# Peptides against a protein of PDB entry 7MKK, part 15

Target 1, 71 residues: chain A of PDB entry 7MKK
Amino acid sequence: SMKEKVKAKLVEIRKFVPFIRRVRIDFQDTLSKVQGHRLDALVNLLDREDVSMSSLNKIEVIIDKLRTRFN

## One batch from the design tools (peptide; made by RFdiffusion4, then SolubleMPNN)

Design b1_p12_1_s3 (from b1_p12_1, 4 letters changed)
Fold by OpenDDE base, seed 5:
Structure b1_p12_1_s3 (fold): chain B 71 residues (1-71), chain A 12 residues (1-12)
Amino acid sequence: as target 1 above (71 residues)
Amino acid sequence: MDELLDQLLEEL
Protein backbone atom coordinates (compact mmCIF):
# COMPACT_ATOMS: atom_id res chain seq x y z
CA SER B 1 0.00 0.00 0.00
CA MET B 2 0.98 3.69 -0.22
CA LYS B 3 1.08 3.77 3.61
CA GLU B 4 3.60 0.90 3.66
CA LYS B 5 5.75 2.65 1.00
CA VAL B 6 5.78 5.85 3.08
CA LYS B 7 6.84 3.91 6.20
CA ALA B 8 9.62 2.12 4.31
CA LYS B 9 10.89 5.40 2.78
CA LEU B 10 10.84 7.10 6.20
CA VAL B 11 12.99 4.29 7.66
CA GLU B 12 15.53 4.71 4.84
CA ILE B 13 15.65 8.53 5.13
CA ARG B 14 16.10 8.33 8.94
CA LYS B 15 19.44 6.54 8.34
CA PHE B 16 20.82 9.93 7.21
CA VAL B 17 19.84 11.83 10.41
CA PRO B 18 23.37 11.42 11.88
CA PHE B 19 24.83 12.85 8.65
CA ILE B 20 22.49 15.89 8.69
CA ARG B 21 23.40 16.51 12.36
CA ARG B 22 27.13 16.37 11.49
CA VAL B 23 26.74 18.84 8.60
CA ARG B 24 24.85 21.20 10.94
CA ILE B 25 27.63 21.06 13.57
CA ASP B 26 30.75 20.88 11.37
CA PHE B 27 29.65 23.75 9.09
CA GLN B 28 27.86 25.88 11.68
CA ASP B 29 30.14 28.87 11.00
CA THR B 30 29.76 28.51 7.20
CA LEU B 31 25.98 28.12 7.17
CA SER B 32 23.77 31.15 7.69
CA LYS B 33 21.77 31.22 10.94
CA VAL B 34 18.62 30.56 8.88
CA GLN B 35 20.18 27.56 7.08
CA GLY B 36 21.29 26.11 10.42
CA HIS B 37 17.79 26.49 11.85
CA ARG B 38 16.29 24.84 8.75
CA LEU B 39 18.60 21.82 9.14
CA ASP B 40 17.59 21.53 12.81
CA ALA B 41 13.94 21.67 11.76
CA LEU B 42 14.56 19.00 9.08
CA VAL B 43 15.96 16.61 11.73
CA ASN B 44 12.94 17.29 13.95
CA LEU B 45 10.56 16.58 11.05
CA LEU B 46 12.13 13.13 10.61
CA ASP B 47 11.07 12.23 14.19
CA ARG B 48 7.42 12.54 13.08
CA GLU B 49 5.26 9.75 11.64
CA ASP B 50 2.95 12.04 9.61
CA VAL B 51 5.45 12.76 6.79
CA SER B 52 4.09 12.57 3.23
CA MET B 53 5.77 10.77 0.33
CA SER B 54 6.15 14.18 -1.38
CA SER B 55 8.06 15.52 1.63
CA LEU B 56 10.22 12.37 1.83
CA ASN B 57 11.15 12.71 -1.85
CA LYS B 58 12.18 16.36 -1.26
CA ILE B 59 14.23 15.29 1.79
CA GLU B 60 16.04 12.68 -0.34
CA VAL B 61 17.07 15.41 -2.82
CA ILE B 62 18.19 17.65 0.07
CA ILE B 63 20.37 14.83 1.46
CA ASP B 64 21.94 14.32 -1.99
CA LYS B 65 22.70 18.06 -2.23
CA LEU B 66 24.21 18.05 1.29
CA ARG B 67 26.41 15.08 0.35
CA THR B 68 27.59 16.80 -2.83
CA ARG B 69 28.40 20.08 -1.05
CA PHE B 70 29.73 18.88 2.32
CA ASN B 71 31.09 15.33 1.64
CA MET A 1 6.75 21.42 6.18
CA ASP A 2 6.77 21.87 2.41
CA GLU A 3 7.85 25.54 2.62
CA LEU A 4 10.87 24.60 4.78
CA LEU A 5 11.88 21.85 2.37
CA ASP A 6 11.39 24.10 -0.67
CA GLN A 7 13.60 26.77 0.95
CA LEU A 8 16.35 24.21 1.62
CA LEU A 9 16.11 22.95 -1.98
CA GLU A 10 16.49 26.52 -3.26
CA GLU A 11 19.50 27.34 -1.05
CA LEU A 12 21.51 24.14 -1.61
Scores: peptide ipSAE 0.737, ipTM 0.938, DockQ to the pose 0.965
Fold by OpenDDE base, seed 3:
Structure b1_p12_1_s3 (fold): chain B 71 residues (1-71), chain A 12 residues (1-12)
Amino acid sequence: as target 1 above (71 residues)
Amino acid sequence: MDELLDQLLEEL
């Protein structure tokens, strides 16, 4: 079902939470206060269970951009 | 929530 696909995608995206937290810490002085706050909010968002597939797809692209820029 | 993600996508 779509619900099962969302749950599976959320599990996969949550594997990158340690990476997002690391970027937030390691580049704290390089990131603007706004960007740092948005990364914190992104980590908090991934603690939720009601994340849409659309949001999860956006988060995947964000992670890819973070990897390209910061690793 | 979508606004936050859209802002991150624009900035990165």
Scores: peptide ipSAE 0.736, ipTM 0.938, DockQ to the pose 0.963
Fold by OpenDDE base, seed 1:
Structure b1_p12_1_s3 (fold): chain B 71 residues (1-71), chain A 12 residues (1-12)
Amino acid sequence: as target 1 above (71 residues)
Amino acid sequence: MDELLDQLLEEL
């Protein structure tokens, strides 16, 4: 079902939470205050269970961009 | 939620 796909995708995306937290800390001085705050909000969002597939797909692209820029 | 993500996508 779509619900099962969302749950599976959320589990996979949550594996990158330590990476996002690390980028936020290691590059705090490079990131704008707004970007830092948005990364904090992104981590908090991933603690939720009510995340759509559309949002999870956007988060995947964000993670890929973070990986390209920061490691 | 979508606004936050869209802003991050635009800035990165």
Scores: peptide ipSAE 0.737, ipTM 0.938, DockQ to the pose 0.964
Fold by OpenDDE base, seed 2:
Structure b1_p12_1_s3 (fold): chain B 71 residues (1-71), chain A 12 residues (1-12)
Amino acid sequence: as target 1 above (71 residues)
Amino acid sequence: MDELLDQLLEEL
């Protein structure tokens, strides 16, 4: 079902939470205060269960951009 | 949620 797909995607995306937290800390001086705050908010968002597939797909792209820019 | 994600996508 779509609900099962969303749950599976959320589990996969949550594997990157440690990476997002490391980027936020290790590059705090490179990131703007606003960017740092948005990364904190992204981590908090991933703790929720009511995340849409559309949002999860956007988060996947964000993670790919973070990987490209920050290792 | 979408505004936050869209802003991050624009800035990165």
Scores: peptide ipSAE 0.737, ipTM 0.938, DockQ to the pose 0.961

Design b1_p12_1_s4 (from b1_p12_1 with D1E E2D E11M)
Fold by OpenDDE base, seed 5:
Structure b1_p12_1_s4 (fold): chain B 71 residues (1-71), chain A 12 residues (1-12)
Amino acid sequence: as target 1 above (71 residues)
Amino acid sequence: EDEMLDELLEML
């Protein structure tokens, strides 16, 4: 079901939370204030259970961009 | 939610 797909995607995306936290800390002085706030909000969003598939797909692209830029 | 993610996508 779509609900099961969302749950599975959320589990996979949550594996990158430690990486997002490290980017936020290690590059705090390089990131703009707003970029830092958005990364904090992203981590907080991933603690929720009501994240849409649309949002999870966007988060996957964000993680890929973070990996390209920061490691 | 989507607006914040869209802004982050534009900034990176």
Scores: peptide ipSAE 0.724, ipTM 0.938, DockQ to the pose 0.936
Fold by OpenDDE base, seed 2:
Structure b1_p12_1_s4 (fold): chain B 71 residues (1-71), chain A 12 residues (1-12)
Amino acid sequence: as target 1 above (71 residues)
Amino acid sequence: EDEMLDELLEML
């Protein structure tokens, strides 16, 4: 079902929460204040259970961009 | 939610 797909995607995306937290801390001086605050908000969003598939797909792209730029 | 993500996508 779509609900099961969303749950599976959320589980996979949550594996990157430690990476997002490390980027936020290790590159705090490279990131703008706004970027840092949005990364904090992203981590908080991933703690929720009511995240849409659309949002999860956007988050996947964000993670790919972070990996490209920050290791 | 989507607005914040869209802005983050634009900034990175």
Scores: peptide ipSAE 0.725, ipTM 0.938, DockQ to the pose 0.964; fails the geometry check
Fold by OpenDDE base, seed 3:
Structure b1_p12_1_s4 (fold): chain B 71 residues (1-71), chain A 12 residues (1-12)
Amino acid sequence: as target 1 above (71 residues)
Amino acid sequence: EDEMLDELLEML
């Protein structure tokens, strides 16, 4: 079902939470205040169980951009 | 939620 697909995607995306947290800390002085705040908000969003597939797909692209820029 | 993600996508 779509619900099961969302749950599976959320589990996969949550594997990157430690990476997002690390980028936020290691590059705190390089990131703008707004970028830092949005990364914090992104981590908090991934604690929720009601994240949409649309949001999860956007988060995947964000993670890819973070990997390209910061690792 | 989507607005914050869209803005983050634009900033990176």
Scores: peptide ipSAE 0.722, ipTM 0.937, DockQ to the pose 0.969; fails the geometry check
Fold by OpenDDE base, seed 1:
Structure b1_p12_1_s4 (fold): chain B 71 residues (1-71), chain A 12 residues (1-12)
Amino acid sequence: as target 1 above (71 residues)
Amino acid sequence: EDEMLDELLEML
């Protein structure tokens, strides 16, 4: 079901929460204030269970961009 | 939710 797919995707995306937190801390001075705030909000969003598949797909792209820029 | 993510996608 779509609900099961969302849950599976959320589990996979949550594996990158430590990475997002690390980027936020290690590059705090490189990131703009707004970028830092958005990364904090992203981590908080991933603590929720009611995240849409659309949002999870966007988050996957964000993680890929972070990996490209920050290793 | 989507607006914040869209902004972050644009900023990175």
Scores: peptide ipSAE 0.725, ipTM 0.938, DockQ to the pose 0.926

Design b1_p12_2_s1 (from b1_p12_2 with D1M E11M)
Fold by OpenDDE base, seed 3:
Parts: sequence; C-alpha cells; structure tokens
Structure b1_p12_2_s1 (fold): chain B 71 residues (1-71), chain A 12 residues (1-12)
Amino acid sequence: as target 1 above (71 residues)
Amino acid sequence: MDEMLDELLEML
C-alpha cells in the first residue's frame, strides 16, 4: 500500500539523521542562521510519523545536495 | 512543512 511505501521510505531517510546533525554542527559557522534553523527543523520533522511521500522525496534531494556540498 | 523544505532546496 501507499502507507507501507511511506513507512519504508521514512525508515530509509531516518538513516541520514546522524549525517544531517553532523553537517549542522561541523558547518555551523559556514551556514547562514536560516540554513542552520532549517536543518534543525528537518531533523525534528523526521521524528514524526505523519510525513508525506512528497516531503520524503524532497528530503532525499536535500540529503543528496548536503552530501555533494559537505562530503 | 512543504514550504520550509522547498525553501531549503532553493538555499542549497
């Protein structure tokens, strides 16, 4: 079902939470205040269970951009 | 939530 696909995608995306937290800390002085706040909000969002597939797909692209820029 | 994600996508 779509609900099962969302749950599976959320489990996969949550594996990157430690990476997002690390970027937020290691590059705190390089990131703008707004970028830092949004990364904090992104981590908090991933603690929720009611995240849409659309949001999860956007988060995947964000993680790919973070990997390209910061790793 | 989608707006915040869209803005973050634009900033990176």
Scores: peptide ipSAE 0.689, ipTM 0.932, DockQ to the pose 0.969; fails the geometry check
Fold by OpenDDE base, seed 5:
Order: structure tokens, then sequence, then C-alpha cells
Structure b1_p12_2_s1 (fold): chain B 71 residues (1-71), chain A 12 residues (1-12)
């Protein structure tokens, strides 16, 4: 079902939460205050169960951009 | 949620 697909995608995306937290800390002085707040909000969002597939696909792109920019 | 993600996508 779509619900099962969303749950599976959420499990995969949650594997990157430690990476997002690490970027937020290690590059705090390079990030703008707004960028830092948005990364904190992203981590908090991934603690939720009510995340749409559309949101999860956007989060995947965000993670790819973070990997490209911050290793 | 989507608006925050869209803003973050544009900022990176």
Amino acid sequence: as target 1 above (71 residues)
Amino acid sequence: MDEMLDELLEML
C-alpha cells in the first residue's frame, strides 16, 4: 500500500539523521542562522510518523545537496 | 512542512 511505501521510505531517510545533525554542528559557523534553524526543523520532522511521500522525496534531495556541499 | 522544505531546497 501507499502507507507501507511511506513507512519504508521514512525508515531509509531516518538513516541520514545522524549525518544531518553532524552537518548542523560541524558547519554551524558557516551556515546562516536560518539554515541552522531549518536543519533543526528537518531533524524534528523526521521524528514524526505523518510525513508524506512528497516530503520524503524532497528530503532525499536535501540530503544529496548536503552530501555534495558538506561531504 | 512542504513550505519549509521548499525554502531549505532553495537555500542549499
Scores: peptide ipSAE 0.688, ipTM 0.932, DockQ to the pose 0.904
Fold by OpenDDE base, seed 4:
Structure b1_p12_2_s1 (fold): chain B 71 residues (1-71), chain A 12 residues (1-12)
Amino acid sequence: as target 1 above (71 residues)
Amino acid sequence: MDEMLDELLEML
């Protein structure tokens, strides 16, 4: 079901929460205030259970961009 | 949610 797909995707995306937190801390001086705030918001978003598949797909792209830019 | 994510996508 779509619900089970969302849950599975959320579990996979949550594996990157430690990485996102690490980027936020390690690059705090490089990130703009807005970027830092958005990363904080992203981490908070991933604590929720009501994240759509559309949002999860966007988050996956964000993580890929973070990995490319911040190692 | 989507607006914040869209903004973050544009910023990175």
Scores: peptide ipSAE 0.689, ipTM 0.932, DockQ to the pose 0.934
Fold by OpenDDE base, seed 1:
Structure b1_p12_2_s1 (fold): chain B 71 residues (1-71), chain A 12 residues (1-12)
Amino acid sequence: as target 1 above (71 residues)
Amino acid sequence: MDEMLDELLEML
C-alpha cells in the first residue's frame, strides 16, 4: 500500500539523520542562520510519523544536495 | 511543512 511505501521511505531517510545533524554542527559557521534553522526543523520533522511521500522525496533531494556540498 | 522544505531546496 501507499502507507507501507511511505513507512519504508521514512525508515530509509531516517538513516541520514546523523549526517544532517553532523552537517548542522560542523558547518554551523558556513551555513546561514536560516539554513541552520531549516536543518534543525528538518531533523525534527523526521521524528514525526505523519510525513507525506512528497515531503520524503523532497528530503531525499535535500540530502543529496547536502552530500554534494558538504561531503 | 512543504513550504519549509521548498525554501531549504532553494537555499542549497
Scores: peptide ipSAE 0.688, ipTM 0.931, DockQ to the pose 0.902

Design b1_p12_2_s2 (from b1_p12_2 with D1M)
Fold by OpenDDE base, seed 5:
Structure b1_p12_2_s2 (fold): chain B 71 residues (1-71), chain A 12 residues (1-12)
Amino acid sequence: as target 1 above (71 residues)
Amino acid sequence: MDEMLDELLEEL
């Protein structure tokens, strides 16, 4: 079901939470204040269970961009 | 939520 796909995607995306936290800390002085706040909000969003597939797909692209830019 | 994600996508 779509609900099962969302749950599976959320589990996979949550594996990158430690990476997002490290980017936020290690590049705090390089990131704008707004970018830092958005990364904090992204981590907090991933603690929720009501995340849409649309949001999860966007988060996957964000993680790929963070990996390209910061590691 | 979606707006914040869209803004991150634009900036990165």
Scores: peptide ipSAE 0.727, ipTM 0.936, DockQ to the pose 0.969
Fold by OpenDDE base, seed 2:
Structure b1_p12_2_s2 (fold): chain B 71 residues (1-71), chain A 12 residues (1-12)
Amino acid sequence: as target 1 above (71 residues)
Amino acid sequence: MDEMLDELLEEL
């Protein structure tokens, strides 16, 4: 079902929460304050269970961009 | 939430 797909995607995306937290801390001086706050908000969002597939797909792209830019 | 994600996507 779509609900099962969303749950599976959320589980996979949550594996990157430690990476997002490390980027937020290690590159705090490189990131703007706004970017840092958005990364904090992103981590908090991933703690929720009501995240849409659309949001999860955007988050996947964000993670890919973070990996490209910040290792 | 979507607006914040869209803004983050634009800036990265």
Scores: peptide ipSAE 0.727, ipTM 0.935, DockQ to the pose 0.969
Fold by OpenDDE base, seed 1:
Structure b1_p12_2_s2 (fold): chain B 71 residues (1-71), chain A 12 residues (1-12)
Amino acid sequence: as target 1 above (71 residues)
Amino acid sequence: MDEMLDELLEEL
């Protein structure tokens, strides 16, 4: 079901929460204040269970961009 | 929330 797919995707995306937190801390001075705040909000969003597949797909792309830029 | 994600996608 779509609900099961969302849950599976959320589990996979949550594996990158430590990475996102690390980028936020290690590059705090490089990131704008707004970007830093958005990364904090992103981590907080991933603590929730009511995240849409659309949002999770966007988050996957964000993680890929962070990996390309920051390691 | 989607707006924040869209903005983050645009900036990175």
Scores: peptide ipSAE 0.727, ipTM 0.935, DockQ to the pose 0.968
Fold by OpenDDE base, seed 3:
Structure b1_p12_2_s2 (fold): chain B 71 residues (1-71), chain A 12 residues (1-12)
Amino acid sequence: as target 1 above (71 residues)
Amino acid sequence: MDEMLDELLEEL
């Protein structure tokens, strides 16, 4: 079901939470205040269980961009 | 939060 797919995707995306937190800390002085706040909000969003597949797909692209730029 | 995600996508 779509619900099962969302749960599976959320589990996979949550594996990157430590990476997002690390980028937020290590590049705090390089990131704008708004970018830092958005990364904090992104981590908080991933603590929720009601995240849409659309949001999870966007988050996957964000993680890929963070990996390209910061690792 | 979709707007915030879209803004992050544009900035990165």
Scores: peptide ipSAE 0.727, ipTM 0.936, DockQ to the pose 0.966

Design b1_p12_2_s3 (from b1_p12_2 with D1M M4L)
Fold by OpenDDE base, seed 2:
Structure b1_p12_2_s3 (fold): chain B 71 residues (1-71), chain A 12 residues (1-12)
Amino acid sequence: as target 1 above (71 residues)
Amino acid sequence: MDELLDELLEEL
């Protein structure tokens, strides 16, 4: 079902939470205060269960951009 | 929620 797909995607995306937290800390001086705050908010968002597939797909792209820019 | 993600996508 779509609900099962969303749950599976959320589990996979949550594996990157430690990476997002490390980017936020290790590059705090490179990131703007706003960017840092947005990364904190992204981590908090991933703790929720009511995240849509559309949002999860956007988060996947964000993670890919973070990986490209910040290792 | 979408606004946050869209802003991050634009800035990165």
Scores: peptide ipSAE 0.693, ipTM 0.930, DockQ to the pose 0.963
Fold by OpenDDE base, seed 3:
Structure b1_p12_2_s3 (fold): chain B 71 residues (1-71), chain A 12 residues (1-12)
Amino acid sequence: as target 1 above (71 residues)
Amino acid sequence: MDELLDELLEEL
């Protein structure tokens, strides 16, 4: 079902939470205050269970951009 | 929530 696909995608995306937290800490002085706050909010969002597939797909692209820029 | 993600996508 779509619900099961969302749950599976959320599990996969949550594997990157440690990476997002690391970027937020390691580049705290390079990131703007607003960018840092947005990364914190992204981590908090991934604690939720009601994240849509659309949001999860956007988060995947964000993670790819973070990997390209910061690793 | 979508606004936050869209802003991050634009900035990165």
Scores: peptide ipSAE 0.692, ipTM 0.930, DockQ to the pose 0.966
Fold by OpenDDE base, seed 5:
Structure b1_p12_2_s3 (fold): chain B 71 residues (1-71), chain A 12 residues (1-12)
Amino acid sequence: as target 1 above (71 residues)
Amino acid sequence: MDELLDELLEEL
């Protein structure tokens, strides 16, 4: 079902939470204050269960961009 | 939620 796909995608995306936290800390002085706050908010969103597939797909692209830019 | 993600996508 779509619900099962969302749950599976959320589990996979949550594996990158430690990476997002490291980017936020290691590049704190390079990131704008707004960018830092947005990364903090992104981590907090991944603690929720009510995340849509659309949001999860956007988060996947964000993680790929973070990997390209920061590691 | 979507606004935050869209802003991150634009900046990165």
Scores: peptide ipSAE 0.694, ipTM 0.930, DockQ to the pose 0.966
Fold by OpenDDE base, seed 1:
Structure b1_p12_2_s3 (fold): chain B 71 residues (1-71), chain A 12 residues (1-12)
Amino acid sequence: as target 1 above (71 residues)
Amino acid sequence: MDELLDELLEEL
């Protein structure tokens, strides 16, 4: 079901939460205050269970961009 | 939620 797919995707995306937190800390001085706040909000969002597949797909792209920019 | 993600996608 779509619900099962969302749950599976959320589990996979949550594996990158430590990475996002690390980027936020290690590059705090490089990131704008707004970008830092948005990364904090992204981590908080991933603590939720009511995240759509559309949002999870966007988060995947964000993680890929973070990996490209920040290793 | 979508606004936050869209802004991050645009900025990164």
Scores: peptide ipSAE 0.693, ipTM 0.930, DockQ to the pose 0.964

Design b1_p12_2_s4 (from b1_p12_2 with D1M M4L E10S)
Fold by OpenDDE base, seed 4:
Structure b1_p12_2_s4 (fold): chain B 71 residues (1-71), chain A 12 residues (1-12)
Amino acid sequence: as target 1 above (71 residues)
Amino acid sequence: MDELLDELLSEL
């Protein structure tokens, strides 16, 4: 079901939370204040259980961009 | 939520 797919996707995306946290900390001095705040908000978002598939797909792209830019 | 994500997507 779609619900099961969302749950599975969320589990996979959550594996990158430590990475996002590290980017936020390690590059704090190079990130804009707004970007830093948005990364914090992203981490908080991933702690939620009501994230849509659309959002999860966007988050996956964001993670890929972070990986490309920061490691 | 989508606004946050869209902004991140646009900036990264």
Scores: peptide ipSAE 0.697, ipTM 0.932, DockQ to the pose 0.966
Fold by OpenDDE base, seed 5:
Structure b1_p12_2_s4 (fold): chain B 71 residues (1-71), chain A 12 residues (1-12)
Amino acid sequence: as target 1 above (71 residues)
Amino acid sequence: MDELLDELLSEL
């Protein structure tokens, strides 16, 4: 079911929460305040259970961009 | 939610 697919995707994406937190901290001085806040909000979003597949797919792209740019 | 993600996608 779509619900089960979303749950599985969320589990996989949550594995990158420590990475996102690390980027936020390690590059705090080079990020704008608004970018830092947005990364914090992203982590908070991933604590939720009501995230759509569309959002999860966007988050996956964001993580890939963070990996390319920051590590 | 989508607005936040779209902004991040645009900036990165």
Scores: peptide ipSAE 0.696, ipTM 0.932, DockQ to the pose 0.963
Fold by OpenDDE base, seed 2:
Structure b1_p12_2_s4 (fold): chain B 71 residues (1-71), chain A 12 residues (1-12)
Amino acid sequence: as target 1 above (71 residues)
Amino acid sequence: MDELLDELLSEL
């Protein structure tokens, strides 16, 4: 079901929360204040259960961009 | 929520 797919993807995306937090802290001087706040908000978003598949797909792309830029 | 994500996608 779609619900099961969302659940599974959320579990997978949450594995990257520590990475996002490290980017936020380790590159704080490179990021603007707004970017930093947005990354904080992203981490907070991933603590929620009501995240859509569309949002999860966007988050996956964001993580890929973070990996490319900061690793 | 989507606005936040869209902004991040745009700036990264």
Scores: peptide ipSAE 0.700, ipTM 0.932, DockQ to the pose 0.967
Fold by OpenDDE base, seed 3:
Structure b1_p12_2_s4 (fold): chain B 71 residues (1-71), chain A 12 residues (1-12)
Amino acid sequence: as target 1 above (71 residues)
Amino acid sequence: MDELLDELLSEL
């Protein structure tokens, strides 16, 4: 079901939370205050259970962009 | 929180 797919996707995306936190800390001086705040909010968002597939797909792209820019 | 995600997508 779609609900099961969303849950599975969320579990996979959550595996990148430590990476997002690391980017936030290691590059704090190169990020704007707004960008840092947004990364914090992203981590908090991933603690939620009510995340849509659309949002999860966007988050996946964000993670890919972070990996490209920040290793 | 689509606004947050859209903002991050546009900035990165």
Scores: peptide ipSAE 0.695, ipTM 0.932, DockQ to the pose 0.957

Design b1_p12_3_s1 (from b1_p12_3 with E2D E12S)
Fold by OpenDDE base, seed 3:
Structure b1_p12_3_s1 (fold): chain B 71 residues (1-71), chain A 12 residues (1-12)
Amino acid sequence: as target 1 above (71 residues)
Amino acid sequence: DDELDELLEELS
């Protein structure tokens, strides 16, 4: 079901939470305040259970961009 | 999520 797919995707994306937190800390002084806030909000969103597939797909792209830029 | 869209735009 779509619900099962969302749950599975959320489990996979959550594996990158430590990486996102690390980027937020290591580059805190180079990120704008708003960029830092958006990364914090992203991590907080991944702690929720009601995340949409659309949001998870966007987060996947964001993680790929972060990996390219920061590691 | 509007904040995700803005973050994605900034990283693009």
Scores: peptide ipSAE 0.563, ipTM 0.904, DockQ to the pose 0.904
Fold by OpenDDE base, seed 2:
Parts: C-alpha cells; sequence; structure tokens
Structure b1_p12_3_s1 (fold): chain B 71 residues (1-71), chain A 12 residues (1-12)
C-alpha cells in the first residue's frame, strides 16, 4: 500500500539523520543562519510520522546534494 | 513543505 511505502521510505531516510545533524554542526560557520534553520527543521520533520511521500522524495534529493557538497 | 523547497533550491 501507499502507507507501507511511506513507512519504508521514512525508515530509509531516517538513516541519514545523523549525517544531516553533522552537516548542520560541522559547517555551521559556512551555512547561513536560514540554511542552518532549514536543516534543523528538516531533522525535526523526520521525527514525525505524518510525513508525505512528496516531502520524503525532496529530502532524498537534499541528502544527495548535501553528500555531494559537504562529503 | 516550503522550507524544503527553498533548501532544495539553494543546494541546486
Amino acid sequence: as target 1 above (71 residues)
Amino acid sequence: DDELDELLEELS
């Protein structure tokens, strides 16, 4: 079901939460305040259970871009 | 999420 797909995707994306937190902290001085805030908000969003597939797909792309730029 | 869209744009 779509609900099962969302749950599975959320589990996979949550594996990157430690990485996102490290980017936020380790590169705090190179990020703007608003970028730092957005990364914090992203992590907070992933703590929720009511995340849409659309949001999860966007987060996946964001993670790929963070990996390319920061490690 | 509007903040996700903005973050995605900034990282593009």
Scores: peptide ipSAE 0.567, ipTM 0.905, DockQ to the pose 0.911
Fold by OpenDDE base, seed 5:
Structure b1_p12_3_s1 (fold): chain B 71 residues (1-71), chain A 12 residues (1-12)
Amino acid sequence: as target 1 above (71 residues)
Amino acid sequence: DDELDELLEELS
């Protein structure tokens, strides 16, 4: 079902939460305050169970861009 | 999510 697909995707994306938290901390002085806030909000969103597939797909792209820019 | 869209745009 779509619900099962969302849950599976959420499990996979949550594996990158430590990486996102690390980027937020290590580059805090380089990031703007608003960018830092958005990364915090992204991590908080991944702690929820009501995340849409659309949001998860966007987060996957964000993670790929963070990896390219921040290691 | 509007904040995700803004973050994605900034990283694009």
Scores: peptide ipSAE 0.574, ipTM 0.906, DockQ to the pose 0.902
Fold by OpenDDE base, seed 4:
Structure b1_p12_3_s1 (fold): chain B 71 residues (1-71), chain A 12 residues (1-12)
Amino acid sequence: as target 1 above (71 residues)
Amino acid sequence: DDELDELLEELS
């Protein structure tokens, strides 16, 4: 079901929360205020259980871009 | 979603 797919995707994406937190901290002085806020919001979003598949797919792309730029 | 879109755009 879509619900089970969302849950599975969320579990996989949550594995990157520590990475996102590290980017936010390690590059705090380089990030703009708005970028820092958006990363904080992203982490907070992943703590929720009601994240849509659309959002999760976007987050996956964001993580890939973060990995390319910051690691 | 809006903030994600903006973040995605900035990282692109």
Scores: peptide ipSAE 0.569, ipTM 0.905, DockQ to the pose 0.920

Design b1_p12_3_s2 (from b1_p12_3 with E2S E3M E12S)
Fold by OpenDDE base, seed 2:
Structure b1_p12_3_s2 (fold): chain B 71 residues (1-71), chain A 12 residues (1-12)
Amino acid sequence: as target 1 above (71 residues)
Amino acid sequence: DSMLDELLEELS
């Protein structure tokens, strides 16, 4: 079901939360205040259970871009 | 969340 797919995707995306936190801290001086805030908000969003598949797909792209730029 | 779109734009 779609619900099962969302749960599975959320589990996979959450594996990158430590990475996002490290980017936020290690590059705090490089990031603007708003960028830092958005990364904090991203981590907080991933703590929720009601994240849509659309959001999860966007987050996957964001993580790929973060990996490319920051490690 | 609109902030995801904004973050995507910043990372483009």
Scores: peptide ipSAE 0.706, ipTM 0.930, DockQ to the pose 0.917
Fold by OpenDDE base, seed 1:
Structure b1_p12_3_s2 (fold): chain B 71 residues (1-71), chain A 12 residues (1-12)
Amino acid sequence: as target 1 above (71 residues)
Amino acid sequence: DSMLDELLEELS
């Protein structure tokens, strides 16, 4: 079901929460205030259980871009 | 969430 797919995707995406947190901290001085806030909000969003598949797909792309920029 | 779209735009 879609519900099961969402849960599975959320589990996979949550594996990158430590990475996002690390980017937020390690590059805090180079990130704008709004960028930092958005990364914090992203982590907080992933703590929720009511995240849509659409959002999770966007987050996956965001993580890929973060990895490209920040390794 | 609109902030996700903003992040995507920023990282593009």
Scores: peptide ipSAE 0.707, ipTM 0.930, DockQ to the pose 0.906
Fold by OpenDDE base, seed 5:
Structure b1_p12_3_s2 (fold): chain B 71 residues (1-71), chain A 12 residues (1-12)
Amino acid sequence: as target 1 above (71 residues)
Amino acid sequence: DSMLDELLEELS
């Protein structure tokens, strides 16, 4: 079911939460305040259980772009 | 979430 797919995707995306937290901290001085706030909000969003598949797909792209720029 | 779209725009 779609519900099961969302749960599985959320589990996989959550594996990158430590990476997002490290980007937020390690590059705090180079990030704008709004960028830092958005990364914090992203981590908070991933703590929720009601995240849509659409949002999870966007987050996957965001993580890929963060990896390209900050890793 | 509109915040995700804003992040995508900034990182694109």
Scores: peptide ipSAE 0.707, ipTM 0.931, DockQ to the pose 0.906
Fold by OpenDDE base, seed 3:
Structure b1_p12_3_s2 (fold): chain B 71 residues (1-71), chain A 12 residues (1-12)
Amino acid sequence: as target 1 above (71 residues)
Amino acid sequence: DSMLDELLEELS
């Protein structure tokens, strides 16, 4: 079901929360204030259980871009 | 969440 797919994807995406937190901290001085706040908000969003599949798909792309830019 | 779209735009 769609519900099961969302749950499974959320579990997988949450594995990258430590990475997102590290990017936020390690590059805090080079990130703009708003960029830092958005990364914090992203981590907070992933702590929720009501995240949509569309949001999770966007987050997956975001993580890929973060990995490319910040290793 | 509009924040995700904004973040995508900045990283694109």
Scores: peptide ipSAE 0.707, ipTM 0.931, DockQ to the pose 0.905

